# Peptides against a protein of PDB entry 3S8F: the designs that were tried, part 284

Target 1, 157 residues: chain A of PDB entry 3S8F
Amino acid sequence: VLTLFVAVPSLMTAFTVAASLEFAGRLRGGRGLFGWIRALPWDNPAFVAPVLGLLGFIPGGAGGIVNASFTLDYVVHNTAWVPGHFHLQVASLVTLTAMGSLYWLLPNLTGKPISDAQRRLGLAVVWLWFLGMMIMAVGLHWAGLLNVPRRAYIAQV
Target 2, 166 residues: chain B of PDB entry 3S8F
Amino acid sequence: DEHKAHKAILAYEKGWLAFSLAMLFVFIALIAYTLATHTAGVIPAGKLERVDPTTVRQEGPWADPAQAVVQTGPNQYTVYVLAFAFGYQPNPIEVPQGAEIVFKITSPDVIHGFHVEGTNINVEVLPGEVSTVRYTFKRPGEYRIICNQYCGLGHQNMFGTIVVKE

## One batch from the design tools (peptide; made by RFdiffusion4, then SolubleMPNN)

Design b2_p27_1_s2 (from b2_p27_1, 19 letters changed)
Fold by OpenDDE base, seed 3:
Structure b2_p27_1_s2 (fold): chain B 157 residues (1-157), chain C 166 residues (1-166), chain A 27 residues (1-27)
Amino acid sequence: as target 1 above (157 residues)
Amino acid sequence: as target 2 above (166 residues)
Amino acid sequence: KELALEAYEAAKALYLRAFDFVFQAFA
């Protein structure tokens, strides 16, 4: 039970980010319990990408706790669960954050703002990426729970 | 006003930290519940045992695959299994249905996996260490052993079989 | 449902065979 306290720093970090998002949303005119979410700049791929990454990171983080629990890890270790986990952590959060960073960085470095078409394309890319990653991750986690082995081309299921 | 902004941020942070703490307790409770309700299904691991991987093939209980299955009681067996590049020995492993089987698994070369389909047996096998897994096969038939830890070029073809006899 | 399941299983088997064939080249 006390082992789960290792998750405290990660949770603190995650929820402080959430706090920042809430503050930002409220500064942008969002009101109420959820109105601040709608007020965030969802039309900017540089914002949407890392936020989607964060959303994917939530179940991934929960999975981290599972993987760190010796009894639960016994169930999931070296199954498809594990790649499902790190695809959420790396291929979602890290990758989407990198993608989002590019949408901010390149215009700033070149001094050329992105066109509206580029913006819309960027939004499409990050949303489709997120959707695909979530589908794959859910599938991998599900397969893992069904004892589909990691690093094997065949499985009983 | 910067001061007001900082104060507001702090308030939100405090709220989310409280939420974070609450969620932590929820997770702890869920883990505790899982442990309390599912402990009986966990295969107990033995204490850490060491073996010399350089001699394990020449001497000791793993040396002769024909003697790998040892009856230790009326309905109890110990099976000394080697996972190597790229296979398992003995292969097949023949055990009786309903008997308590203690697998003693080690490797003479690199790290391998020992994943038995249709069971909850899934362990990594490290050279120099003995993995101990206890299991009782309730159903007769063939159970495939899969290596789920990359061990080289032949990893994908590394399979074994456990034959459970009635 | 049964037809769909049969089709799925057949496709899965074929996929696994093909996959095995490809990666056997690395052995």
Scores: peptide ipSAE 0.005, ipTM 0.728, DockQ to the pose 0.015
Fold by OpenDDE base, seed 2:
Structure b2_p27_1_s2 (fold): chain B 157 residues (1-157), chain C 166 residues (1-166), chain A 27 residues (1-27)
Amino acid sequence: as target 1 above (157 residues)
Amino acid sequence: as target 2 above (166 residues)
Amino acid sequence: KELALEAYEAAKALYLRAFDFVFQAFA
């Protein structure tokens, strides 16, 4: 029940950020229903990282609702599903947001812009991190649904 | 320009908030649909049963493994199980195929898990509380009990066995 | 187990391909 209460403001916050992104994209020349997405600065790891974090937070948030549902939690509790949820919430959203913050903060604090090579490397790191996290999270959720236990090195399946 | 930008942001926020609320209802509807079409097989306990973890090994229904399996009806049994560091008692647990088994599980020491492979039995066992699970084994054989809650250095080796006899 | 192994191999292959793609594009 508490999670459901938290879900409402969390969704509101997330979609408020999305609204800001749409506005920014349109200011950058994006038009139409989805054109504003393409207009966003995808060449900046400080932007890409937190956005990917938000994308990972979507299934994680949905999973949170599942985990908070009494009947559904019975199915997933103490299975690999739970670590899957955690990795989406912490290792994707929080971590990628931290990475993005770092890419923004350090250049501003030092007064030195990042080189093109650093920028490209940053993009590669962020995208690879996201991809790896998504694969692992999907695998963990799938395993959890197959009743693979959490905190056990063995499984029947 | 500031006013125009503010108005535009507000419009986008309203749209996205509406979408957010719609998605919330979709999630609720999906949960409701799942509950309506699927049976979880979970029977909530009416009362919280408590025991003294400091004496559960010495007195009461958990004290003697030989008396842990109690026939309560023609095809009904209650099994009093202790989850402890690091194992289960009794071990093995022997029950008949097709019988309704009520597991009464508690711990004398720390929190443990009680996960029976091949079944939907998966509960945490707290010292001082009794976990109750009902299950009917339709297939004979051996079912492994796994501890899925970290309980110490020997956690990974904490296993039990349920033997279902024809 | 077979399904899990297949899924693992598929995921690994996908990850490696994605790695190569990103590496070529950005590094």
Scores: peptide ipSAE 0.011, ipTM 0.696, DockQ to the pose 0.036
Fold by OpenDDE base, seed 4:
Structure b2_p27_1_s2 (fold): chain B 157 residues (1-157), chain C 166 residues (1-166), chain A 27 residues (1-27)
Amino acid sequence: as target 1 above (157 residues)
Amino acid sequence: as target 2 above (166 residues)
Amino acid sequence: KELALEAYEAAKALYLRAFDFVFQAFA
């Protein structure tokens, strides 16, 4: 029970970040219930990367609640489900946030803006990374639900 | 204006926090739904049973693999299984079809996994603790036991077999 | 659903082939 209480501050933190994004989008001229999303700087890999990380973190966070639940964890524990969860949390959120940080940090340190070509390449990298991670994560979660074991090179399915 | 910005942030935070709270209840409801529909309202729980891993091979019900399968009643058995680096004992585990089997699993060395393919048996095996799993094999044949917890250089080859007899 | 299943099986086969290749090369 206490473990599941961790979901409360985690959700609060996650949606506080969402609130910050809404604020930023509205400052950039976004209107309506969802129009602020389009107003965000989707042409900047330093922004897109961590946001995609957050998007991956949503199902990962939900999975965290599952993994923390005694009854549900019995179903998924030490199956391919767990690596799926990790790749959403670490390989998506953490890694993409780090990538985004670098896209901001390097131009800042050098005092030189990135070229348009570098910007486009950066966007391609982070989107492809996200896509790959989502495919992998969905596959691992699905396999886990089919009782594919973790840390084994063979399975019946 | 910093003041206006802070007010705006607060308004958005309140909305998103309300949403987060709603989602929390959704997740709780989903857990409740799962329990009601898939477990018939039964919450799985096991009594914590402990054993000395340093003596488990020399004395007690795990000491002799030949005596590992114990009939405890009509169509009921208890199987005392050791997971060790790198295998299982007894191996194979022989049980009758349709019998209620209680597995008592522990380790004399490091943490291992006990995952039986084709079943919902999947537990971690900790030295000093006894994992208890109840299962009834409805189909005869061979069921592979897989270690799904890294336990050393031989982990990838650590397998066992349960033979279910007609 | 059928297409998804076919894609899944194809991906699985590719994965297994790749795994075997790596295993043979480094094991």
Scores: peptide ipSAE 0.011, ipTM 0.728, DockQ to the pose 0.018
Fold by OpenDDE base, seed 5:
Structure b2_p27_1_s2 (fold): chain B 157 residues (1-157), chain C 166 residues (1-166), chain A 27 residues (1-27)
Amino acid sequence: as target 1 above (157 residues)
Amino acid sequence: as target 2 above (166 residues)
Amino acid sequence: KELALEAYEAAKALYLRAFDFVFQAFA
């Protein structure tokens, strides 16, 4: 019940953020149904990180609903599926958002912009983090569906 | 300028909210579809049954591992299993192939898991409660029982075995 | 592919044996 209760405002927030991104992209010259996406500041790790987090959060959120389903939870409960889920939520979204926040916050706190090298490094970090998290998450979800148990170092498969 | 921006933002928000609502219905439909098509293999939960975890080792059907496997019919057995720190009893659990097995699982100490590899048996075992799982082993051999609920220092090595005899 | 799978299985087996050895006191 709690999960589903939280899911509703979470979805609303997610789509509101998407709306803000669309607006921002259009302000930056993006046009059409998808052109605004390309117009977003993909050269800024402070932007890229949380957006990637949001992208990872989508399947994670869907998984949360699955986990909240009685019958579906029976299939996935205490399997590798569960770690896959919360790694998307915490280690992806929350962590990437925190990383992105730092890329914004530190320059503002110090009064000094990040160097181009730092920016490039930041982009590399967040993209690699996202990639790694997606690989792990997909693997864990897949393993979970194959009945690999959670909290066990050994499995039949 | 502020008013214009505000209206623009609201327009996008309304659009995305409409989309979100639509997606909500899609998700509900997908869940419904999944429930309708993928529930055949789910083992139903049994009735709530209680037991005293402080005495379960000393008296009752779980007290003697040698008497844990009880034939209840020509091709039906009940197996009284204890999950404890850190193992299972009886171990191994010996049952015949093709027989309907009713596992009655409880714990004398803390919460454990009862995950049987190669099967869809995957339940948590709570002290004071009896978990009931029904299963028929079609293939002979050994099936490993894994604890998938953290139960202490020896959790990672808490294993059991079900031996299915021809 | 088969060789890779064999290597993976061998590594997995080694890992499991090592893990069991380290934590055998808790078995």
Scores: peptide ipSAE 0.000, ipTM 0.705, DockQ to the pose 0.014

Design b2_p27_1_s3 (from b2_p27_1, 19 letters changed)
Fold by OpenDDE base, seed 4:
Structure b2_p27_1_s3 (fold): chain B 157 residues (1-157), chain C 166 residues (1-166), chain A 27 residues (1-27)
Amino acid sequence: as target 1 above (157 residues)
Amino acid sequence: as target 2 above (166 residues)
Amino acid sequence: KELALEVYEAAVALYLRAFDFVAKAFA
């Protein structure tokens, strides 16, 4: 029960970030229920990367509740489920946020904006990373539910 | 101006709070459904039992692999298993089909895993503690034991076998 | 189950094709 209290501030943060994104999108001219999403700067890898990280963090957070549950953890513990979880949390959110930070930080440190080619490459990198990680995560979680063990190169399935 | 911005964000937060909570329940429900359809149930936690890892190989029920399988009643057995670097003892573990088996597992050295393929047996084995797992093998054959907790250079090859006899 | 696996494999295949395409484009 105490461990699950960690979910509260995490959800609060998620809600705040989502609200901030909607606010920003609407300030950029987006209207309606979904129009604000299109209005966000999807052409900037410094923006896209951390947002994609946040999207990956959502299912990862749900998995965190499972992993923190005494009875449910018995089912998934030390199976491929666990690597699936932390790849969403660390290799997606943290890594993509770091990538996004780099795309912002480097131009600011050098005083030179990134070229259009670099921007396009950056977008390709972060999208491919995100999509690949999502596919991998689905596979790992699925395999984990089939009792594929963690830290083993062989399995029954 | 800042006050207006805060109020606007707050309004969006209320909407996202409701939506996010709804989606959270959906995700949890989907996960729960998936788990329920792919699992045979959860084994309840046993009582905490301790043992001295420095003497477990010399004295006690884990000391002699030939005496590791103990019949405790009709179709009931207790199996004292050691997980060590890098294997299991006894190996193979021989048990009858249809018998209720209580595994008492401990380690003399480091933390290991005890994952039995084809079953829901999956526990960590800690030096100084005894892991207790109850299981009944319904099908005869060989079941591989896999160490799913890193335990050293030979971890990847640390396997055991349970032989279920008809 | 079989359909789900086929869909997953198809997704993986498409991703690999996309990855290869992008990699060649920026090589």
Scores: peptide ipSAE 0.532, ipTM 0.831, DockQ to the pose 0.032
Fold by OpenDDE base, seed 5:
Structure b2_p27_1_s3 (fold): chain B 157 residues (1-157), chain C 166 residues (1-166), chain A 27 residues (1-27)
Amino acid sequence: as target 1 above (157 residues)
Amino acid sequence: as target 2 above (166 residues)
Amino acid sequence: KELALEVYEAAVALYLRAFDFVAKAFA
C-alpha cells in the first residue's frame, strides 16, 4: 500500500520533468512529437546523465509496482529480479543523477569550465554506465524470472 | 514572457499526465500477464498461523523429523518443515510423485528462505509464523531447497533436498 | 528463449567491444 502510494506521485513527478524537457526541446527548435528530443543538449554530460537515469528508472518503476504486488512478489521475491530492480533504481537513476550533478557542480565550484576532452570523456562514461546497467538489469530480471535465487552463489539454471 | 512559458509548460504537463495515467493501466496489465504466466502450480493455501519458536523443536508437529510427512488423504500430504541455522528438517523430505503436498514451514531461530529449485515455491520463513505452500510435484527426482534470505555465517551453505518418488 | 539468449550475448559482446573502443580512444 505504501509503495503504491509513493509510486503514483513519483510517476507524476517524473512525467512533469519530461514535460519540462519537451518544452525546453521545443524552445531549442525541436518540432513534432519526438523532434524536441533531438533538440535537447545531448552534448552535455550534466544533462545526459540524469536523463538516462530517468530512462532507466522507467522499467525500474514498473518493477517496483510488480514487487509491491502481493501475488507477483511471490514469484520474484528474493530472486535475481530484486537486485535487477535495485540496480535500475539506485545504480542507474540515483547514480547517474549524482554523476550529472558532479558534471555541473565541479565546474561551478572551481570556476573552470570542463575541457572538450573532459566533456567527451564524461559522455562516454555516462553512456557506458547506462548501457552496462541496462544490460545487467535485463540479465538479472531475466534470471529472476527463471527462478535464480538472490543471495545464493548457485542456481539451477 | 514567463507567464506564457508557464502556460505552455502546463499544457505539456497535461499531456504527460494523461500519458502517466495510461502507463498506470499498462503496468496493471503487465502485472496481470506476469501473474497468469508465472504463478501456476504454487498456491498459498494457509491462513496466518502462529507458533512459539522457542518450543517448536521440542513439541508439536515439527518436533520429530521422522513424523514430519503426514498423509492427510489418498493423494495428499502435509510436510512440517523447519528451517534453521543452518539447514532444513527433515532432510531429505520424501514425498510421492503426483501427490498434493502442503508444506508447513517455520523457523526456531531467525528468518530464513525456503526456495525450491525447479518449482515456484519461494517463501520467507519467520520465527513464530507458519508458512503454508501447496505444490504438486509432477516429475520425480531431487529438488534442492535453497535459503535465499540472509541468516548468518552459514547462510551460503544452507541447503535441503526434496526427494520425489515415483 | 534460445534466440533471446543469443541476442543477449550479442548485446554483451557488442558492449564489450564498444567499451574497449572507448577505452582505447581515451588512453
Scores: peptide ipSAE 0.513, ipTM 0.813, DockQ to the pose 0.032
Fold by OpenDDE base, seed 3:
Structure b2_p27_1_s3 (fold): chain B 157 residues (1-157), chain C 166 residues (1-166), chain A 27 residues (1-27)
Amino acid sequence: as target 1 above (157 residues)
Amino acid sequence: as target 2 above (166 residues)
Amino acid sequence: KELALEVYEAAVALYLRAFDFVAKAFA
């Protein structure tokens, strides 16, 4: 119904961000259809974190459409699917964006750049966070489809 | 120079917007496909039915657990279920195998969940609203009812049982 | 289904191994 049209601005925003990334990558010397991706600063946790958040947000957003669907919501509502969605949206995008923001903000506020060791640690943290979150989210969504309830310590399966 | 940058961004934005719209239609199509091909087992929402939660325990079809199961046809029953803090009534709910069961579920206190294991029955139960779920149990046995909506300190222990008789 | 579960479990195991390795490296 009309409720699904709320996805339009969200998608527009998301792909506008993607456009910004492409522009940035091309400014950094990236060429070709995908070369701009490699040109992005993947060595900076302040950049990597929110980008990984966006990647996690994609399936989460798709799930959001499912959750907002009148009929499909009956399948997933109040199952482990919902926490899976939350972890993609909040614990992935929002949290990783916050982490990335800190990696940028702290050096700027203190006037001191982070050390190389700190940078590498930051990269490790955000990647591990992302990968772990994705694994957990897959499990939660899968369990949800198997009708595992949320807010319950026990399940048939 | 800022104007030039703006134009450059717009060029990429147009492409991504087109892609965005395309993906939107893909998602809608996928939903439509799912609805068209996988309609079996879907429990449609019933019409809005209201009840006074303050009197539901004293009068009406939910008042007496002993009369909660009503035969409405040769192989058709209506079961009036209360979800309350912290349990269900009647408990157990006894129904025959193979019969069409219409559950009429409401709450006298707070919002609860009604999730029946082994089935696709999973609804929120709101005070003042009657949830209607239609289901036919094909296999005899015990089916546990789980509250999957936080309802207070006893939420984790809020269980019920449906006994399906041969 | 069984294969999917095995793959998932393998992924979890690999992740935990990687996590442990990284954690020890930065400890």
Scores: peptide ipSAE 0.501, ipTM 0.840, DockQ to the pose 0.030
Fold by OpenDDE base, seed 2:
Formats: structure tokens, C-alpha cells, sequence
Structure b2_p27_1_s3 (fold): chain B 157 residues (1-157), chain C 166 residues (1-166), chain A 27 residues (1-27)
């Protein structure tokens, strides 16, 4: 019940952030239904990281609703599904947001801008992290649905 | 300019909030669909039953592994299982094929898992609480019990076996 | 199911190749 209650304000918060992104993208010259997305600063790891985190949070949030559902939790509880959910929430949203925060914070604190090489490396790291996390999450959720237990190194599947 | 920007932001927020609500309904619909199409084989939750974990090894139905399997009726059995650090008793658990088995599982020490591979039996076992699971084995053979809740240094080796006889 | 597994494995392989490429590019 608590999770389901939190789901509503969480969705509202997430999509208000999306609204801000749309506004920013349109200010940057983006037009049309999706053109504002392309106009966002995808060349900045401080921006890309938390946005990718938000994207990872979407399936994770959906999974949270599943985990909070009594009947569905019976299927997924203590299976590989659960760590899949956690990796989306913690290792995707939280971690990527932290990474993005560092990309913003350190240059701001030191007064030194990030070099182009550092920027490119940062982008590579963030994207590889996100993509790897998504692949792993798909595998974990899939395994969970096949009744692979968590906290076990062997299973009959 | 600031006022114009503020108004524009509000318009976008309104749209995205509407989308948010729509997605919420989509999720609810997906849950409803799943429940409607995948309800078979769900083990109903039993009544909450409490037990003293400090005495379960000494007295009561869990105390003697040789007396753990109790026939309660025609083709109906109750099995009193202890999950402990680090194993299960009785081990193996021997039950007949096609019989309705009621597992009464508890722990004398810490929280354990009771996951029977090849089945949908998957419950946590709490000290002081009795987990009740009802299941009928349709196929004879050996079913491995695995602990899926970390319970200590020997957690990874905590296994049991259910032997289903023809 | 088999197709899904093949797609998944292909995705993993592609990711590993991409990772290796990037790692070498910044080495």
C-alpha cells in the first residue's frame, strides 16, 4: 500500500522534470513533438547521466509496483527479479545521478572547466554504464520470471 | 518574459502530468491483465501461526525428524519442516505422488528461505512464525530445497531434498 | 524464446565489443 501510494507522487515528480526538459529543449531551438529532445545538451555528461538514470527508473518503477502487488510479488519474491529491480533503481538512477552531479560539481568547485577529452570520456562512461545496466537488468528480470532464486549460485532452469 | 516562460512551463507540466496519470492506468491495466490470465497455481496464504523458536527443537511436532511426516487423511499429509543453519529437517522429505502436502515450516535460529526447485513453493521462514504451504507433487522424483535468504556463512550450502514416491 | 535468447546474446556481444573499442580508444 505504501509503495503504491508513493508511486503517484513519484510519477508526478518524474514527469515534472520531463516537462522542464521539454521547456529547456524548446528554448534551445527544438520544435515539434520530439524535436526538443534532440535539442537538449547530449554532449554534456552532467546532463546525460541523470537523464539516463531517469530512463532506467521507468522500468524499475514499474517493477516496484509489481513487487508491491501481493499476488504478483508471490511470483517474483526472492528471485533474480528483485536484484534486477534494485540495479535499475540504485545502480541506474541513483548512481547515474551521482555521476552526473560529480561532472557538474567538480568543475564548478574548482573553477576549471572539463577538458574535451574528459567530456568525451565521461560520455562514454555514462552510456556504457547505462547500457550495461539495462542488459543486466533484462537478464535478471528474465531469470527471475523463470524462478531463478536470488542469493543462490545454482538453480534448476 | 519571465511570466511567459512560467506560463509555458505550466502548460508542459499539465501535459506531462496527464501523461503520468495515463501511465498509471496503463500499469494498473497490466496488473489486472496479469492477474486475469495468470492466476492458476497460486498457493493461498495460510493463517498466521506463532511458535517459540527456542523450544521447537526440543518439543513439539518439529522436534523429531522421524515423526515430521504426518498423515492427516486419505492422500493428505502434513510435513513439519525445520529450516536451520545450515540445512533442513527432515532431509530427505519423503512424500507420495499425488498427495496433498501441507508444509509447516519454521526456524529455530534465523530467517531462512524455503524454495523448492521445480515448483512454485517459495517462502521465507521466520523464527517464531510458521509458514504454511500447500502443494501436490504430480511428478515423482527429487526436488531440491534451496535457501534464498542469506542466513550466515554456510548459506550457500544450505540444501534439502524432497523425494516424491510413486 | 530461442529467438529472444539469441537477440539477448547478440546484444551482450555487441556491448562487449563496444566496451572494448571504447576502452582501447581512451587507453
Amino acid sequence: as target 1 above (157 residues)
Amino acid sequence: as target 2 above (166 residues)
Amino acid sequence: KELALEVYEAAVALYLRAFDFVAKAFA
Scores: peptide ipSAE 0.516, ipTM 0.815, DockQ to the pose 0.031

